# Ledger of designs, part 211: peptides against a protein of PDB entry 3WG5

Target 1, 218 residues: chain A of PDB entry 3WG5
Amino acid sequence: LAKNIVYVAQIKGQITSYTYDQFDRYITIAEQDNAEAIIIELDTPGGRADAMMNIVQRIQQSKIPVIIYVYPPGASAASAGTYIALGSHLIAMAPGTSIGACRPILGYSQNGSIIEAPPKITNYFIAYIKSLAQESGRNATIAEEFITKDLSLTPEEALKYGVIEVVARDINELLKKSNGMKTKIPVNGRYVTLNFTNVEVRYLAPSFKDKLISYITD
Target 2, 218 residues: chain A of PDB entry 3WG5 as posed
Amino acid sequence: LAKNIVYVAQIKGQITSYTYDQFDRYITIAEQDNAEAIIIELDTPGGRADAMMNIVQRIQQSKIPVIIYVYPPGASAASAGTYIALGSHLIAMAPGTSIGACRPILGYSQNGSIIEAPPAITNYFIAYIKSLAQESGRNATIAEEFITKDLSLTPEEALKYGVIEVVARDINELLKKSNGMKTKIPVNGRYVTLNFTNVEVRYLAPSFKDKLISYITD

## One batch from the design tools (peptide; made by RFdiffusion4, then SolubleMPNN)

Design b2_p22_4_s4 (from b2_p22_4, 11 letters changed)
Fold by OpenDDE base, seed 2:
Formats: sequence, C-alpha cells, structure tokens
Structure b2_p22_4_s4 (fold): chain B 218 residues (1-218), chain C 218 residues (1-218), chain A 22 residues (1-22)
Amino acid sequence: as target 1 above (218 residues)
Amino acid sequence: as target 1 above (218 residues)
Amino acid sequence: SSSKFGRVEIDAGLSPAALRRA
C-alpha cells in the first residue's frame, strides 16, 4: 500500500525574508513528493509584515495541505505568526503555547518603546486579518481583537472561540485528531479531507543556510 | 537493586543565556544517567524573557522529571523564575521563600525606575503564563494575577491556591513528600509517578564556566 | 503593494531588544 507521507519541518524565530525561503523550500519538497500534508512546527515572536504576507500567499498557493502547529510547549504564533496560522489549511497548538498579539507597529524607539502604526496601517491589517479568518471559517471577531486589543489566547481558548482546529501534545496526537478533518481553505480549489491513516512521518532538517540564519536572528 | 538516582543542582541569580546552558547541562547529565529525577534548587529575582522561554522548553523536553525547588529559605522564584517553575514537572518551595511578581518590563531607566512593557507584551505573557498553568493543572487565575497584580505568594499560599505541589524544608523532606506524586506535565508523553524510595542523592557542582558566569552576573 | 509594509513589524514585542526583563 503506497504509504501516505506527512512531512514535518520546524520554523523558529523572527519572520523575515529568510523565513519565507524556509517555508517555500519545505512546502516545495512536500509538493514534489505528493505528500498528504506538511506540518510546520511554528515558534515565532513575529517579524516583518511583508515577509508574513508572502508566507501567507505561499501557503495558500500550496498544492498540498499546510498545517501550522504551534509547537513545542512554550512556543507561540505571536503577531505575524497568527496571520500565518490564519492563512493555513489547519491550525494546531500544543498545550503551553499561545496565539495572538497582532497589532502592527513601525518598530521600537531607542528607549525600547513601541512606535505605533498610524490608523491607516492598523485598519489595513484589521481588514487583512478578518479576511484570513473569514476565508478559513475561523472567528473573525477574535481575529480583529488580536489587533484592536492585542488579545492573546491559550490553546484551549483558541479552540473554544473557533480560532484553531486542534489541541495536540505531539505529532502523533495531531495526526490522530486531525485525521478526517477538512482543510479550512482550499487546496488547488478543493477542500481536502485529511487522511492520516498509515502515514509515514518524514522530518525535514534545516539546511545549512537555515541554521546559519537562525543563529544570526537569535 | 539498581539504586534510583536523584540529581540535585543549584541555579542562582539572574536568568540569562548562561542560565539556560546550566539547565541544559544539568538536565542532560541526569538524562544520560537515567535518573529518577533532577531537583533544581532555584533562587532567582528573574531575568531575560527569551532565556526563560528557552529554559521552559528545555524542561518540557526533558527525558526525566525536573523538579523546581525554591530553596533555600529567603530564596525566590521571582518573575522569570515563576514561569520556569510553572513549566516544570513539580514545584516545591521551602518555608520563607516566595513565588510570583511576573509582570514583564522593558528594563530599568537611569534612575532605576521600571520601564513598563506595552500592553501587547503584557497580554502575550498573560496568555503564556496561563497556558503553562493550565498545561500543568495549576491555578491559571493566580498565574494571571502574578502579572496583572504583580502578585507574590508564600509557600503556604501557593500550595493552598494550587500553584505548587510541595512545601519542604530540605531535600529529604521534599523526596519524602513528593514520593508517589505524578508529574504535573508529561515526561516523553507520559505522566510519571515519582519513586523516591531508596534513592541515591547526587549533587551536581557548578562547572568552572558556571562559577565564572555567576560571578560576572551577580 | 508589499513594499509599503516593508517597515511594518508585526512583532509581539518579543524581539530580543524588547524582551529585556521578565
């Protein structure tokens, strides 16, 4: 029986143009192998809005389901990470993780204070995050509050409010719980029912470049 | 009868990247020896949030139970120390210790005044600390109040409110009281029942590097 | 359109520079 393959890869740290290259590489490998899905173990404090928007587009253009898994415990899909998650085919979180705090900023002042984004930018990202939530059938009111209130949620709260689909402790529990779920956005124009029966899990290691960039950005 | 080994190590001072290295080294030694547990005698005023989050992840990834013991009397698991404790397999406190005061800050001004964290950061850490409490079956309301009210608790209060598991005067009392307890988070995906019958206690001394860094950070 | 947002950070303030002390 041709084993269905699920890829697992890690994305950690700030969202940058290099993070886009990692997403693109990982998804491309999984597409080439006609994988059932790819699980991206995401741990990010956020990052650049341009890189985030490119990552969301790359996920939405994927030929296979892309599952964002906020993992391990203590990880976050903070800020840009929340947008990436909301743009994906399925969101899972491990216990002890968080999602939210999405208000855009222009950066930090010399004293470490936040430089606030002007209302025009804030309103753009409110519309953008609401659209991602609506497109994926997730809670658009909470998505807005991730910006307007800098709301952050636990996995249990995020599941309760319909922001995410799965709470799972590990990859095996994730595969078990998400088996038979439909993707929250289309894959090649169709909503796909995930089939994680008798899957082979393949881990994608970071490239040398990925390791170097992670080291520089940490 | 193969003696069950319990390691004991001390972590004192500010939470930094070097503190992460100490946790990693101590836990790795105890993992290599297949110890029943490691007890970390913790005394910290807090420190860096990034180092704290890495330490929590390292504890949660441990192959053996990690017990955080706020020790000796007069010690604290303050700020970052509370997060570390809440991320661990078991929390113990000695009489005369404290836990809490977890509100994130950006630093100190030239006059020693606190530079407050913006609501975005505060809300992130509220979600994070609540998730740690919920994952470990500890009081998430009190965990939130460690931030929102800068709440600090005595060992007796922390036990009463379900924040910690044990009040113990020394290692022998800790081993006696925690014997037969289940870990509050999984070890390798399973909740472990601690067996401290006929244990050999082994103390890990700080490395030369640990001593040097402690001296520089103090 | 992406160039307009190149200076916008969607950061939880968790950058190493902002998370100095917890």
Scores: peptide ipSAE 0.027, ipTM 0.306, DockQ to the pose 0.088; fails the geometry check
Fold by OpenDDE base, seed 1:
Structure b2_p22_4_s4 (fold): chain B 218 residues (1-218), chain C 218 residues (1-218), chain A 22 residues (1-22)
Amino acid sequence: as target 1 above (218 residues)
Amino acid sequence: as target 1 above (218 residues)
Amino acid sequence: SSSKFGRVEIDAGLSPAALRRA
């Protein structure tokens, strides 16, 4: 019986247009090979709202389950990373990672101070993040508080509050714990039960373009 | 004879207003203790132009030498990180790090594409980065190419082309190699010769605020 | 609608996209 393939790819750094291209490339490769899932090892300090929204949309349009895994220890799915995670089919976190801190800003002033977003923008993203949480059956109250209180959570807290689905130390533990779980959002209009009983793990290396862009954007 | 103090602090992640606060805090502590220098272990994927410009100004106003050290291996001083490095008294890089990729952008579009900066903005930052290189006696042609070609360099290339001053594997090698070097920009109106012959290395931990902000911004 | 949020950074402040403004 042919082993089902699970892809693993890394996305590190800021959420940008190039990050969208990375997500699109990685998911497209995994879709073409009819993978059981793709795991995105995410370590992001956030990024652009527009890129984030497109990444969420790309994940939601995926033909296969997309698992966001905040990894390694010390990594974050912060700000835009939290939105991306909430828009995905399954969220996992490694011990010593974080999630949250989602308040939108317009940027930074010449003195380095945050330029606050007007209430109109903040309220838009409150509605948006709550929608992502509600659609995925995750804690919409905590999702709102990621903005309104700049809340940040440990993996254990995020699991406890129903923000994420798995705490796992490594890919093997993630596969073991998520085996038999249903996706939190549909794949092609259906909630999929993950089958990780007989899988080949295939690592996707960043393209030269991805490395260059990460090098340029990092 | 009292050992001269060298501070070491880490700045990781995006350049923001909070990153300015970290730089200001770290440099201020080292200034208060009349340190021989502060080494900032920098790993940044870039960030905000306004925050970057303020950080550069804060470094240039430092009462002590500020050494930017791109560390550990795998770290980058990319985009804004390159400007910050070029604005500093000495640049070091660990093997396996990178510097460059400095093209300004307005952000990312809804499809994740880069929103290009208008020529006016790009030309402003070309002039700015060339000024930083010229003032510090570093390669202004390569500094311009960090924007115009999105050029990125290895530590060895950056050293060869006169962008940086030191390649070092660790703090001890950095101190050894930079001992007796002159600062590339003035400290209080004078070029200082670094004296690392009898130093106490003191590590600055991130404040709870720094951790929270890194947690929030990461 | 796209242009309205293109300047919005949902970076907790540490998003490098903020810097590509420089």
Scores: peptide ipSAE 0.029, ipTM 0.265, DockQ to the pose 0.103; fails the geometry check
Fold by OpenDDE base, seed 5:
Structure b2_p22_4_s4 (fold): chain B 218 residues (1-218), chain C 218 residues (1-218), chain A 22 residues (1-22)
Amino acid sequence: as target 1 above (218 residues)
Amino acid sequence: as target 1 above (218 residues)
Amino acid sequence: SSSKFGRVEIDAGLSPAALRRA
């Protein structure tokens, strides 16, 4: 029986326009090969809001399920990463990871202090994150509290509160646990039941460009 | 009967990107030789959060068990050191050592006063440290209190509260007491039972580079 | 609409500048 393909790719570091290009490239490859899904191993402290919003749109426009997997242990889907996760078809977290802390800022001052966003911007992102949660059938109250309380959650807490769908130690456990789950948002207008029973896992390496920019932004 | 190898290395001082390189080098050597485990004798006041998180990831990605041993007497796994320990396969402490005091800061002012981290950052590290504790089956409430109360513990307290696994005076007692223990986190996806019945202890010396940087940062 | 937020960062403050010490 022909094996369904599941792609796995890694995105690490700050969310930028370059991160959008990485998401777009990875998803496009998986779409072209008619993959069962793509798993994005995400480790991010956050980043630019514009890039984040574009990434969310790109995920939602995907022709295949996009699974955001907060991985490895010690990784985070912090801030912008949480929005990206909430915009995806399925969220998984590895043990030892975190999600949340979503309050927008205007940047950092020279002394490293946060420049606060005005209430107008904060309220916009409250509405935005609640919308992502509601559309995905995830906990919109907790999503709001990621902003209003700067809340951060463990995988177990996030699962318990209905923010995420899977806690998994590795790709194999993720595939096993998510097999038969419905996507939390539609793929091409339909909720898809994931089929990971007979899959080939293909790892996508960062392009040379991807490696170079990660090195420069670190 | 072929002796299993246990490596022992020392890491002392502030947690920096250089400390990451030391961990990576030591673990890599032990992995290459298919060691039963590596023991890292740790004495640190803390350091950079980014380096700490990378070190935790490196430990969790280890192909062999990594034992963090707070040693010698008078040493600490303070702040970043506590996170590193909680991210490891087994924690041991020597008598007269300490663990805890994990509240993040933005740095020190010119007068030596602490620049407080904003709640967003503090909450992130609360979630992070709780996640490390939960995944390792250690006391997540105490892990949180290492931040929220600036709690520091003795070895006996840490053992009693389920933060650490072993109190040992030296390497020989550590090997004896930890023999037959299961790792608190998986090694290559499996919890490993430590076998220290027929071991050769090999000490790893700091590289020339390691010695030079420790000398410059002290 | 995304252009309006080009200067907004949704960062946990985990940049090396913000996470100097733990």
Scores: peptide ipSAE 0.026, ipTM 0.309, DockQ to the pose 0.089; fails the geometry check
Fold by OpenDDE base, seed 3:
Structure b2_p22_4_s4 (fold): chain B 218 residues (1-218), chain C 218 residues (1-218), chain A 22 residues (1-22)
Amino acid sequence: as target 1 above (218 residues)
Amino acid sequence: as target 1 above (218 residues)
Amino acid sequence: SSSKFGRVEIDAGLSPAALRRA
């Protein structure tokens, strides 16, 4: 029986146009191979809103399930990372990771002060994050509070509040726990039941460009 | 019996020259009142190296114990925040917070890629962070790995590895758990035993300037 | 519409740009 392939790729660091290229490349590879899913090991403090929105759109347009896995312990899906997670087909977190802190900013002043976004932008992203939560059947109240209260959650809290679907220590536990789960958003217009009963895990390495740019972004 | 005062202040956002001004102001207030300690509720993704080094120096020059408390749940002492914590008299973390990810960068490229620091700068900060850990009797190997492996830790891991001293849910639990602990670095050349048996907690509000600049940095 | 937000960082401020300037 041909083993279903599950791809695993790492995306670490700021969310940028380059991060979009990584998501696009990884998802495209997994789509081409008709993988059961791709798991993105995400560790991000956040980044650009434009890149984030593009990444969310790319995930939503995926022909296969995209699982965001906040990994390893100590990693975060902070700010833009939370939006990306909420836009995905399944969210998993390792113990000792975090999700939230989603208030938009305009950037940092020369003195390193956060330049707050005007209410218009903040309200836009409140609506946007609530939409992502609602579309995925996740807690939209908490999603809003990720912005309005700068709320951040543990994996256990995020699971308890219905923000995420899985707490798992590693890829094997993730596959075991997510096996038989339905995607929280549709894949090609259909909710997919994940089948991880007999899968081959394939790790995608960063491209030379990815390494160069992560090297430039690190 | 005159209640010993413990000040609590929040520092949230990027570490900048303005963040230095906040630390300096808060510590100065607590010094002037001969407080038992000041607790800084820290939630930072990091920031400027120069500001971080100045903040560490300001903490080390404090006439009173400075407790860095990574708070609330979901907060982080990331990158520069870890250095600040390691430079402090006591580190506490709330459940669901993180510490680590300390690799220095030169900034972000226009495409949001991290501009890596040259080996000379990275090696400088490896030596610096190890020095902070060694001076405080904290795990210098893990401190180095915060840079070399971009390691991030949960509160439980950080406690287990001897990076931090306290895991506490709130200020009351922090005071209870840290009562009778010795500072990890000297205060005015002496290790101080914290006495939180009969203390008044006073919250320091951000100044108008602090609010303005946090508003500019948010 | 995306260009309007090109300057918006949904950064937990954990922007390693901030971090690593330290």
Scores: peptide ipSAE 0.026, ipTM 0.284, DockQ to the pose 0.144; fails the geometry check

Design b2_p22_5_s1 (from b2_p22_5, 14 letters changed)
Fold by OpenDDE base, seed 5:
Structure b2_p22_5_s1 (fold): chain B 218 residues (1-218), chain C 218 residues (1-218), chain A 22 residues (1-22)
Amino acid sequence: as target 1 above (218 residues)
Amino acid sequence: as target 1 above (218 residues)
Amino acid sequence: SKGVELEVLSDTPALRKAWLSR
């Protein structure tokens, strides 16, 4: 019996190997408690592609639904954050947030200029992001354009185009709107209907390590 | 007006940058002559992933339908060949051919043992191959299993599972069976119905350079 | 028969180090 518990955790900053550890910890806690779902409040400018892929895999292996919630207003699921969202069981965005801008780069030069990725790398990530979109029944054309056109979308646009599932101002509205929705990817091989009736919201705090790393990477 | 011309070319051996040049040359010739289609008789044990991705992109950018035909009997679209096939407008196989075995490796050690790819690379190619399958309306689950289970299929199995479109003994049977089929991916943004009524078959020979490279890589 | 080289060697380090960032 899924407990009427929904976990909420925050992931902010660059997507790195440390961010993977945060995702893993948060999801593991929620799995152990047989939570109905975990909501990850995501605010990221992007980050490492390898870490992103590992995070996506960790989400897809979750025993419980993982909801990526781009929050608060002003936050973004930029670049790597978009991939993570597209790999998740449900995407929500708060008003005033953004998603997209997924063009891969090799890094920054000493002068702060972007080092462009070769076409083969760009094409790789096009295929990857389209795969995530298709598997989740989301707009694969827009997913591609997040790279090819460096497209960024508002929540309303993302909803309209079928990239995301929910626009919500806060956790309460998110729970209300997503109640009864099916996950966009399977949980343990099955699409789950979210049940947010009579749920207790439990907030997970960053570990001391998480706080320290966030401080160093900001 | 598409000319009632179908080009047939052979690509044999390892998939390399030179194989890309062959694909590019063959497709370009067929495009210039406004051919109805080009059939690439493919026999490959696999090859380089980068070259494979470039070939897939070149096929997807083709102004004419590109049919990958695993031929003759005894040939394979192994590994990289499977990706190429899944990226094409139509896949055909001759009886006694195979498709699959798509697990990525980093190469061979000095003792001839396989250097295993790290999970992140394997997952990359899983996402990529699934993307190709999904975009072409082919069996994405089997496409994944070409990697995860190192699966190889017969033509009959591949047809049954919806990986390929045609089983044909020769070019004449291929033309007959594929006549009236829609391409599995767009040509210039549109799905094309193949018209092989009153077609002239033109064979493209390898260039001198192609022959030389094939000799060096075999 | 299993020895299909998907040599991503030259790009593998680049792919692993690729940033998806604004």
Scores: peptide ipSAE 0.027, ipTM 0.324, DockQ to the pose 0.129; fails the geometry check
Fold by OpenDDE base, seed 1:
Structure b2_p22_5_s1 (fold): chain B 218 residues (1-218), chain C 218 residues (1-218), chain A 22 residues (1-22)
Amino acid sequence: as target 1 above (218 residues)
Amino acid sequence: as target 1 above (218 residues)
Amino acid sequence: SKGVELEVLSDTPALRKAWLSR
């Protein structure tokens, strides 16, 4: 019996247009092979809002489930990473990771001080993040607080508050725990039940370009 | 029986004079074919006020209903996009989208700071946006707050507050939900009941020019 | 290290020019 394939890919570093290209590449590969799902091991401090929004759209246009896995321990899905996660079909976190801190800023001054975003921008992203949460049946109140309170959560807290679906130590535990779960958002207009029985895990290596970009943005 | 035709076209990116050309082209095609309606999948962060006003006028001069659909998930009808939506025959939003943040600005300084619009301009757009809302029987108070509070709403909130008419996950759901609805503004001086029974959906591809402009404005 | 430039103000000339200007 042809084994269901689950792809695993890593995305690390700042969210940029290059990160979009990584997401697009990885998801496309998994789509082409009709994978059961792709797991993205995510570790990001945040990044560009435009890139983030494009990534969210790309995830939501995926022909297959996209699972965001905040991994390894010590990783974060900070800011843009949280938005991406909330836009995904399933969120998992490893112990020792974090999620949140989503307050938009305009950048940093020459002295390293944060340039605050005007209310216009902040309110826009509040609506945006709440919409992502609501669409996925996740805690929209907490999603708002990721911005308004610059809140960060542990995996256990995030699970408890209904921000994420799974806490898992590794890929095997993730697959085991998520087996039989429904996606939190549709795949091609339908909620999919994940089937990780008799699955082959395939790792997608970062391209040389991906490595270079990660190096530059880290 | 000749199927009613509904056109679907995408408009993405900044609202400019080029975006006007896209609207004009798409609506004209639909008019020429005596379509039941055209659905514009809109994703915009905003744009030029002059272009926006021209687009609103073009929509209101349409021989057929123009449905603004904030789509896909993650899309927004921000600022100028909200005005356009409020000027349309029906507004729909997909889950995970947003609408609002309509405060006019004079631009951005070299340091990225917003240059505030004088009260004269702000008041003009308050009157304008309220007029659009009132004409369409939509929530004029919230429309004002899109400016005065720089408010942004989720689809669910926008529906609840009477800013939009439909929340739909995809085109099929949109057609299903909007079937039998009356347009919120007239078509050639008459409110039209939408008939999406036995309809053929035709997608209008962006022209090469449209793609290029989108690429430049993204 | 909160490099959260959630720049809705993408450097695209377009968002920088989101002039709802007359």
Scores: peptide ipSAE 0.076, ipTM 0.353, DockQ to the pose 0.158; fails the geometry check
Fold by OpenDDE base, seed 4:
Structure b2_p22_5_s1 (fold): chain B 218 residues (1-218), chain C 218 residues (1-218), chain A 22 residues (1-22)
Amino acid sequence: as target 1 above (218 residues)
Amino acid sequence: as target 1 above (218 residues)
Amino acid sequence: SKGVELEVLSDTPALRKAWLSR
């Protein structure tokens, strides 16, 4: 029986237009090969809201399930990363990771202080994040509190409150636990049951461009 | 039979004095619990030479085996990371990672150009990196070329040339493949045979301080 | 959805001192 393929790729660092290109490239490769899913190992402190929204849209338009895996231990899906996760087909977290802290800001002043977003913008993102949670059947109250209280959760808390679907130590455990789960949002208009029985895991490497941009932005 | 413990921790980003504190904390915890080993999942573009040398020294003074694992896919042990790896008890790499590019620089000029290190400094680090390779029984010629040619290797190349000991997709495969291997440098004056039969894997999370500094330095 | 140029909470840039960096 031809082994089902699961792709694994890493997205790390700030969310920018370049991060969008990474998501697009990785998902496109997995789509072209008719993968069972792609797992994105995500570690981000946040980034640009515009890039985040584009990434969410790209995930939602995917022809295959996109699993956001906050990994490895010590990683976070902070701010923009939380939105991306909530917009995905499945969220997993490794032990020792975190999710949340989603309050939007306009940036930093010259003195390093946060420039607060006006209520109009904050309210926009509250509505947006709640929508993502509702669409995916995740905890919209907690999603709101990621902004209003700048809440950050452990994997255990996030699972308990229905923000995420899986806590897993590694890719093998993730595959095992998520096998037979339905995607939290549709793929091509249908909720997909994940089949991770006898899968081949394929790792995607960053492109030369990906490496260069990471180098410049680090 | 009491399960042997293996700790796993992540070190990510630029190598600084704070990175030293992370190494020190993680290794100390594992030492105190008499772990079979600690695996450090390393992803770094490089950093400060002084911090790097301190980290190497801390690893060499460890009471337990320290395994540097260039992980996850897309990660690198670039520049300072290569030195750290070569100074460790065992090096592993995941598919899609890289090691090398060790040429020292003094920094960046205001225009963003590299300030080259004088020959004296370059030669010092050539001697240093060759020493690390020789002490660990790894390929000193390639170690030199990490500087002189700014060479970067894939996991497969690094294994082939005797720079690293293991290529592994995940922690479970790493444990399986490295079980029964001898450390490449001594622990407390003795080469240790790794025993990963029936081990418990414990993940260490970054401290609040670790998270704060990463936040500031990112 | 209109691209509101919003910065989401990101980590602040680290102290760039002399680096063995790529």
Scores: peptide ipSAE 0.024, ipTM 0.281, DockQ to the pose 0.109; fails the geometry check
Fold by OpenDDE base, seed 3:
Structure b2_p22_5_s1 (fold): chain B 218 residues (1-218), chain C 218 residues (1-218), chain A 22 residues (1-22)
Amino acid sequence: as target 1 above (218 residues)
Amino acid sequence: as target 1 above (218 residues)
Amino acid sequence: SKGVELEVLSDTPALRKAWLSR
């Protein structure tokens, strides 16, 4: 029996328009092959709000489940990464990772100090992040506090508080634990039950362009 | 029996004179075909006040119902988008979207700080947004607070507070839920009962000009 | 009146500059 495919791709670094292109490419490949899901190994300190929102949209428009996996140990879904995770079909975290710290800023001053976002922007993102949490059946109070208190959580805390769905050490454990779970948001209007019983894991490599951009931005 | 037509068009990005042209074109096409309604999938961070007011007028002068649908998930009807929505015949929001944050500004300074509007302008738009809400039988208090508190709401909050009429995941659910609803403002002097029982959905594509402008403004 | 913007999250340099970053 032809094994269902699960794609795994890595997205690391700042969330930018280039990161959007990576998400789009990876998801598109997985969609084209009618994969059971794509797992995005995410490690980000944050990034641009516009790119983040576009990525969330792209994930939510996916024809297949998109699992955000904060991985490896030491990785974070910080700031923009938290929004992306909350907008996805399933969130997993590896032990030793973190999620949260979502307060928007306008940037950094010449002296390295944070330029605060005006209340208008902060309130927008509070509403936005709460909406993502509510739609996914995740903890909207904590989602708000990711902004208002700049809260960061461990995987165990995030699981306990209903922010994420899975704590997993590796892809195999993730597949095992998430097998039979329903997506937290719909795929093509339907909540999908994940089926990882007989799957082939395929890793997507960064394109040459992805590698080059990552190299330049590092 | 010839199916009634419902048009669907997307308007994304900043509200400008070009956005007005898009609204005008889309509505005109739908009017010419005597469509049952046009649904505008709206995703906007805001834009120009003058363009917004012209768009509101164009919507209110429509020969057919214009439904503003904040879509897809992750989209917003921010600022100018809220005014447009409040001026329309029906407002729907997808889960994971937002509405509000309507405080007028004069622009951004060189350092990226907001240039505040003088009280005279702010008060004008308070009166304007309240008028839109009152005419449409929507929550005028919240409409005012969209400015005075720069409030942003989730779809569920907006529905609860009587700002919007429908929360829908997709066009099909929107049509189902809005079927039999009366327009919140009149069409040709009459409140119209929406009839979506036997409709053909037709998508309007962006014109070449629309695509080009979107490409340049991105 | 032409100078009034109802922008919260414009693709303007300001929101393009809004960083959700640590």
Scores: peptide ipSAE 0.136, ipTM 0.419, DockQ to the pose 0.104; fails the geometry check

